# Peptides against a protein of PDB entry 9IZ0, part 172

Target 1, 345 residues: chain A of PDB entry 9IZ0
Amino acid sequence: ITCLGSNGHTYKQLVKGGNDDLRQDAVMEQVFEQVNGFLRSYRKTSQRNLSMRTYKVIPLALKTGVIEWVQDTIPLGEYLDSAHKVYHPKEWSLSTCRKLIAEKQMEDLETRLKVYDLVCRHYRPVFRHFFLESYADPVQWFTTQTNYARSTAVASVLGHVLGLGDRHGQNILIDKTSGEVIHIDLGIAFEQGKKLPVPECVPFRLTRDVVDGMGITGVEGVFRRCMEFTLETLRREEDSLLSVLEVLRYDPLFSWLISPLRRMKKQKMQLENFNQPESGNITTDASRDPKIQRNNVSGESEAERAILKVRQKLSSTLSVEASVGELIRIAQDPSYLALMFCGWS

## One batch from the design tools (peptide; made by RFdiffusion4, then SolubleMPNN)

Design b2_p18_8_s1 (from b2_p18_8, 9 letters changed)
Fold by OpenDDE base, seed 5:
Structure b2_p18_8_s1 (fold): chain B 345 residues (1-345), chain A 18 residues (1-18)
Amino acid sequence: as target 1 above (345 residues)
Amino acid sequence: DEELKKLPKTIQELLKSL
């Protein structure tokens, strides 16, 4: 939709309709704004302008709303597919890589690691080229690459703590002006990504292309330090963050569980990506909504478990440096990435 | 209303925005 603002400017907005609970996206964006308040108040994060990039979500009904269209953005996955064809035209296509990983999905870890390594050798990282192409001025290049590493660090820590799932390349936008990452489609949170047909086993997306965008230092430098300062801020503000999440416990409309319909839709998309190209507007006929009686008692127990898991992730048992070091290690571990739907890029 | 006043200001603002 294009809306005329009260300022006389026209704004493009995305209307999402259907089984995606846009209230969950709106609530997660409100949690991010509160976290951005903590990041602005703490000297170590404020001095670096650390923030989770947010967008406006206006829920119109339980399953319908308006999302702000973030101008001057590109999906990470769209850029990577295009750039890989330009820079590595003799390497395997994304579809070939997806097919090989998928054909071995039911095999043992050793076989999946061999296929992952084979795919990695025939599909090399290209995301560094985004910054090299877009920014001819060395100061702008360095600034935007730094903003990318900073925003990715904040999103990685916050995404791990809140257990954000479904972090594929189409759900991560890159701002072409700032280099910042924008996470969209927040309907899989509190580790519900582990309940997907392909379970998520990494704390956040830190694939080879995500690292290649950080430049020559990779994860070592701006990214690691910004993760440490973000986690230090979240540990300091633990009680404030948990109290924000406790408010969501009393929202009867908030879903702590992945909806069966969203799970089925993701399963169908994962299965259809085995066979034919992305051009199908899947108008799923919304006519059979089974009235899932949300037993209130089951929702409270899932909320309590989710909040307990957030508290456990904020534990000071390990240093900030040790905790971040382990998160970075796991997020880059081939033994986890080989199990993912698209762990190579 | 009185229980809402016991919550941190940030949460009171969040609840007024929901």
Scores: peptide ipSAE 0.000, ipTM 0.232, DockQ to the pose 0.019
Fold by OpenDDE base, seed 1:
Structure b2_p18_8_s1 (fold): chain B 345 residues (1-345), chain A 18 residues (1-18)
Amino acid sequence: as target 1 above (345 residues)
Amino acid sequence: DEELKKLPKTIQELLKSL
C-alpha cells in the first residue's frame, strides 16, 4: 500500500497478513526506542551515534498490521546468496550446504562439527564485497563499514539481553545507504528461540559472513568496543530497562511465550526448506500432537522468568570487557554454530 | 590487538576513537 503522510510525502507500506502477531514486533520496537534513548544519554554511545535501527509497526489486529517499508534495504541472506554465486561460482550452493547440515541434524556433535567444517570449506565468506562494491569512495566505504560494525554491535548486545531469536539472514536487513543492520520479525524474544525445533544456541548471529563485513579487524575493532559501550549503557540503565519490560507484563496482548501455531509454522518452514518437493502426497496425519504437557505456566510466571533472565544478563559480576569477550567467543564457537540451521554464513 | 597493529598508525588511532 502507498500512504500519503500528513507531511505530503508518500510512504510505501507493507500490509502483513497472517499468523504473525505484529503486536510483538510493535512492542519490541518500543523497547528499542527506549534503549535508543539510553544510548543517546551516555557520551560513549552518543558520540558514536549508537542505536538499534527501528521501523514503524502499526498493529491493526492480532494478525494484521502495517509495517513501514524500509527503503533501500536488502536482506542479508539475499545479498549473501547472490554474492556467493558471483565470487565463488565453483563452491557449493546454499541448498547443498543446508541439505548436508539437515541430513546430519540427528547425529552427534563430533559428526555435526565435521559436516559444519566441510560446509565452511565449500562456502566461503563474501560479505566484505557488499562494502567494496557499493562504495567507490574510500571515505564512504570506511563510514558504511563502521556503521555496519556499530549497528551489529548494538543489535548483538540487545539481541542477547532481550533473548531475540529467529535471527536468520532474511530477518536481518542491510541499509544500502548507511551500512546499518535492521532487525525484523521480532516475535521470538526472551529466549523463546530455544523452544524452536532447531534450538538457538548462540546469543546473537556472529557467523563468518557477519564478521567478514566488519573488514580487516573483524570482531577486534569497532564491533567489540561498541558492544562494550552498549553493554555498559544497558547496565547503567538496568532499572529503567526492567521498568519498561514490567509494563509489558501487564499488556494482555503481549505474549512472553512463542505461540504453538508460530512454533509449528516455523517447524514446517524449516522442514520445507530441507525437503525439495518430491511430489509425494505425504498426508501429514496431524494426529500425533506430541503431548507437550501444557504446563500452564501462567503468563505472569514466564514474564517474571524473562525479566529475571534480562537482569541476570545485565549483572555486573563480570567486567563489561569479560562479558563481551565471552559473548563473542560463544557466538563464534563452532560447537554452537554447527547446531544451527545456518551457522556457516 | 595483533590485527589492529597491522594497520597504519593513523588508522589505528582513528579506530581507537571509534
Scores: peptide ipSAE 0.005, ipTM 0.289, DockQ to the pose 0.013
Fold by OpenDDE base, seed 2:
Structure b2_p18_8_s1 (fold): chain B 345 residues (1-345), chain A 18 residues (1-18)
Amino acid sequence: as target 1 above (345 residues)
Amino acid sequence: DEELKKLPKTIQELLKSL
């Protein structure tokens, strides 16, 4: 839908059906705005303009809501599929890679690692080309690649702390003007990604293409330092962040658990992506929700467990540098990436 | 203000507490 704003500007808006999902997205966007407040208050993060890119989510009555359409964006996965065909036309297709990983999904870790390595050798990183082809001016290129590394660092720390799941290439947008990442579809949080049919076992997405976009320094440049400054800020604001999350404990409509229907929908999408080439029309058909009696008692206990896990992730038992170092290591570990739906790109 | 009124009451209460 296209809406005329009161300011005379025309805004594209995505109308999504599904009140529960839009409410989770809206709540997570509000948590991100609070974190952005913390990042602005501390000199080390403020001096670098560190922020989580947010978008407006307005849940409406009758399973309808309005999501701000982020202009001048492309899904990371859409860009990568196109760029791999251009820069590596003799390598395997994304569908071939997905098929091989899928066919071995039930095999042991050793077999899955061998298949992952084989896929990686036939599907090389290309995301550096996004910056090289889009920004002919060296200053603009450097600035945009720096903004990408900064925004990815903030999203990686915050995604780990809040336990954001479903961080596939279609749920990560790239801003073509700034190079910043925008995370969408926030309805899998507080480690509920571990309850997916393919369990998420990485703290955030740090695949080979995500790293290739950081340029020649990879993770050892702007990215690592910005993760450290972001985690330092979140540790200082632990009580403030936990107070924000405690308000959600008393929301009877906030789902600390992945809904069985959302799990089934993600399972179906994963299975369909194994059998069909991505026709890029994610038609969100709103199938009828059966009245699952949510036992309220289970929601409070899951909220308490989620808040406890956030507190544990903000623990000062390790230095900021050691904690970030371990997160980067785990996020790049082939033993975890080989178990993911798309860990090679 | 009017956009805030379209949010769930719990989100409005959250936003007022911040």
Scores: peptide ipSAE 0.000, ipTM 0.251, DockQ to the pose 0.023
Fold by OpenDDE base, seed 3:
Structure b2_p18_8_s1 (fold): chain B 345 residues (1-345), chain A 18 residues (1-18)
Amino acid sequence: as target 1 above (345 residues)
Amino acid sequence: DEELKKLPKTIQELLKSL
């Protein structure tokens, strides 16, 4: 739909109906706005304008709402597929890489690592070209690449701490004006990504293309330092963050568990993405939701476990530098990336 | 436009204020 704002501007908005609980996205955006408050209050993060880029979500019903259409954005996966065809036209197609990883999904780790390495050799990173081709001015190029590394660092820390899942290339938008990342479809949180048919094993997405976008310093530049400052801020504001999450414990509309229907939908999408090139309009037919009586007793115990896990991730047992170093190591480890649906780009 | 008219007035006002 197109809406006319009180400012006289027309806003394109996406109406989601039937299957996606937009309350999950709206709640997660509210958590991000609170975290953005903490980042603005702390000198080290405020001086760098560190923020999680947010978007407007208006839940109209349990499964219906309006999402802001973020202008001047492109999905990371859409850019990478297009750019790879331009810069590496003799390498394997994305569909070939997906097929080979899929065919070996049930094999041992050693076999999956060999296939992942083979795919990586035939599908090289290209995301640095986004900045080189989009920004002719060297100051704009450097500024936008810096904004990308900063926003990716904030999103990586928050994604780890809140246990955000389903961080594939279509759920990460790039702002073509600022270079900032925008995370969308936030309904898989609190480590529920581990309950997907292909379990998420990494703390956040730090694939070769995500790193290539950071330029020549990769993770060892702006990214690492901004992760450290973000984690330091979240550790300082631990009680404030936990208090925000405790309010959600008592929200009867918030789901601490991934729904069986959402798991099945993601399973189908994963299987379909193995067999067809991305036809961008998946109209998923509204299969009748059985009234899953959420046993309230199971929800409170899952909320308590989720909050405990957030507290554990904010633990000061290790230095900020050591904690960030380990997160970066795990997020780039081939032993985890080889287990992902698309760990090579 | 027609879909916006199907929303409650309070939501139409909220969407106009955003």
Scores: peptide ipSAE 0.000, ipTM 0.285, DockQ to the pose 0.022

Design b2_p18_8_s2 (from b2_p18_8, 11 letters changed)
Fold by OpenDDE base, seed 4:
Structure b2_p18_8_s2 (fold): chain B 345 residues (1-345), chain A 18 residues (1-18)
Amino acid sequence: as target 1 above (345 residues)
Amino acid sequence: DEELKKLTPIQQELLKEL
């Protein structure tokens, strides 16, 4: 839909319906706006214009809402698949890489590491080309690549602290004008990504292509420094951030748990990405309710555990530099990336 | 041996590197 604003500007809006609870996205966007307030309040973050790029979400019902249309964006995964075919036409397809990783998903870590390494050798990074193709002016190229590294650093710290899951290339948009990242589909938070059929083992997405987009310094430049400044700001505002999260503890409509339906949807999407479209009418009668033993963990006990984990991630036991160094190390560790659905790109 | 012949060339390379 297109809406006319009170300012006389027209805004394109997406009406989302069907299966996703937009309340989770709306709550996470509200948390990001509070964090953006903190980032504006501190000199080290404000002087760099550090922010989590947000979008407006208005939940209308449990499965329906209005989302701000983010103009001039592309999903990271869509760009990477297209660019890889152009720059590396002799390398393996994304479908081939996915198939090989999936075929070995039940194998030991050693086997999965060998498969991951093989896939990495046959699927090289290309994301640096986004900036080279999109920005013919050297100043715009440098500015947008810098904005990308800054935006990715903020999103990485926040994604870790809030335990954002499902950070695949289709849930990360790139703004073609600014180079900033926009995280979408925020319905997996507070480490609920560890409860997916393929558990998330990394604190945030820092794959080879995510790093390739940072330019010649990779993580050892704007990215690392902006992560440090962001984490320093969040540690200073710990009590303020925790107070924002405590409000959600008493929201009867907020779910601290991944819904069984969302888990099943992600499981199907992970499986369907492995089936070639052979026209087999499998009418799987949806009537087998798997008795997921609901361990009667009250939603209150999950909220408390989530807040305790946020507090733990903001702990000053390690320096900001040491904490960021460890997060960057873990996020790039092949032993974790080999376990991911798409850890190579 | 006969099961190895059903593998794609890529799966055969993977098995040589494992």
Scores: peptide ipSAE 0.000, ipTM 0.315, DockQ to the pose 0.028
Fold by OpenDDE base, seed 2:
Structure b2_p18_8_s2 (fold): chain B 345 residues (1-345), chain A 18 residues (1-18)
Amino acid sequence: as target 1 above (345 residues)
Amino acid sequence: DEELKKLTPIQQELLKEL
């Protein structure tokens, strides 16, 4: 849909079905705007224009909502699938890699690591080519690659702290103008990704292609430093961030738990993605809500546990550098990535 | 109009920015 705003600007809008998902996205975007306030107020983050890229989400009462269409973007997974075919036409297809990982999903860690290594040798990183193709001017190339590393660092820290899940290549957009990342579909937060059929074991997405986009320095440069400055800002503003999250305890519409329907939908999508290439058809399947009586007592106890986990992640027990170093290590660890859906790209 | 009254104050602000 194209809407004319009250400001006279024309906005493209995506109408999405599913009222509960849009409320979760809208709440997470509000948390990101508050965090962006902290990043703007702190000198080390403000001087680097560090922010989480946000988008407007308006949940409408009748299982519909309006999502801002982010112009000039591409899903990371869409770019990578195309680029791997161009730059490595003799390597394995994404579908072949997925099939081999799926066939070994029930095997031991040693077997899964061997299959992951085999897949990695037959599916090499290509995401550096996004910047080389899109930006012929060396200054623009350097600027956009720097913006990518900065935005990925902010999203990685926030993704860890808020326990964002479902960070697959279709839920991460790349802005073709700025090189910044935009995270979408935020309805799996507060470590609810661990309840998915394939549990999320990494704090954020830092796969080989995500690192390849950072250029020759990889994680050792702009990315690491921007993670450190972002975490330092969030530790400074811990009480402010926790106060923002405490408001959500009193929101009767906010779900601290993954809905059984969303879990089933993600399960189906994971199973279908083992059998089909990622054709990004957002099918609006309007399946019937069973009246789940949400016991309010269970929601408050989950909110308390979630807020406690955020506080634990902001703990100053380790230095910022040590904490970031460990997060980067875990996010790149083959023993976790071999267990993940699409951990090789 | 009746559906707009079911929006949270923040959702109503977001709708004014459109």
Scores: peptide ipSAE 0.000, ipTM 0.261, DockQ to the pose 0.025
Fold by OpenDDE base, seed 3:
Structure b2_p18_8_s2 (fold): chain B 345 residues (1-345), chain A 18 residues (1-18)
Amino acid sequence: as target 1 above (345 residues)
Amino acid sequence: DEELKKLTPIQQELLKEL
């Protein structure tokens, strides 16, 4: 829909109806705004304008809401598919790569690593070209690439700490003006992505293309340092962050568990992403929602486990540098990337 | 004000304490 604002501007809005609980997305955006408060208060993060990019989510009802259409954005996956065809027209198609990974999904890790390496050799990174193409001025190029690395660092730390899942290239928008990343579809939090048929094994998305967008230094520069400052801020504000999450523990509307419907939808998306995206309106017939009485006991136990995991991820047992170093290592490990649906791009 | 009324009582209390 298009809404006329009180300021006379027209805003495009995405109306989601039926089966998508936007309350989870709205709650995660509220948590990000609180974290942005911590990032603004801390000198090391404030001096770098570190923030998680947020978007407006207005829940209208239990299963209906309006999402702000973020203008001047492109999905990372859409850019990468288009750019790969331009820069590497003799390499394998994205569909060929997906098919080969899919055909070997049930094989051992050694076989999956061999297929992943083969795919990587026939599908090279291109995301650096986003900045080179979009910004003819060297100062704009440097600024936007720096903003991308900073924004990705904040999103990576928050993604790990809050256990954000399903961070594939269609759930990451790139702002064409700032170079910042916007994470959308926040319906999988607190490691519920590990309960999918294809479990998420990485702490955040740090694929070859995500790294290629950081420029010649890759992870070894703005990105690593901004992860360190972000994690240092979150460790300092641990009690404040945990207090926000404890309030959510008692919110009867918040779901610490992935809903069976959302799980089925994500399962279908994981299976359908192996086939060409036919733009089929998935009219999920909403008429048969069994009133799954949330066993309140299972929700409270899962909320407690989620909060305990957040506390464990904020532990000062390792230095900030050592913790960030290990996260960056794991996020780039071929043994985890080869297990992903699309770990090569 | 009208946006605040759409939040749960718990979310409204959270926004007053923060």
Scores: peptide ipSAE 0.000, ipTM 0.225, DockQ to the pose 0.021
Fold by OpenDDE base, seed 5:
Structure b2_p18_8_s2 (fold): chain B 345 residues (1-345), chain A 18 residues (1-18)
Amino acid sequence: as target 1 above (345 residues)
Amino acid sequence: DEELKKLTPIQQELLKEL
């Protein structure tokens, strides 16, 4: 929809209707704004302008709301598919790669690793070209690539701590002006991504193309250091962050579990993206809502487990450097990436 | 169980819920 603002400007807004809990997105954005407060208060993060990029979500009902249209953005996956066709026209298509990985989804790890390696050899990273194409000025190029590495580091730490799932290339926007990442569709949190038909096996998205966008240093330098400063801030503000999450424990409208309908929708989208890449308008007819009687007792126990898991991820048992080093290692491990729906790009 | 002890604490936590 297009809305006329009180300032006389017209704003495009996405009205999202359907089975997606937009209150989940709105609550996660509120958590991100609180975390951005902590990042602004801590010297090591404030000096680097570290933040999770946010967008406005106005829930109108349990299943409907208005989302701010983030201007001047592109989905990471849309850029990568287009750029790969330009820079590597003799390599495999994204659809061919998806097909080969999915044909082996039920096979052993050794077989899945062999197919993942084969796909990686026939689908090379291209995301560095986003910065080279978009920014002719060397200072602007360096600034935007630095902003990308910084924003990806914040999103990676916060995404791990909050257990954000479904971090595929269509749910990660790139700001064409700043180079910063914007995470969208936040309705899979608190490790509910492990309950998807293809389980989330990595703490955050750190695929070869995500790394290629960081430039010649890859993960070593801006990205690693910004992850360390972000995790140090979150550990310092643990009690403040847990207090924000405890407010959600008492929200009867917040869902600590992935809805069966959202799980089924994601399963269909994974199967349909396998057979036809071109139909972007799935109007799923809303006609069968089984009355999910939320047993209040089950929701409270799930919230308590989720908060406990956040506390465990903020544990000081390992140094910040050791914790970040291990997260980066796991997020890049072929043994995990070979299990993902799209771990090669 | 013995192979789980060779994993880092973070790997053990990631795998306990797989």
Scores: peptide ipSAE 0.000, ipTM 0.254, DockQ to the pose 0.029

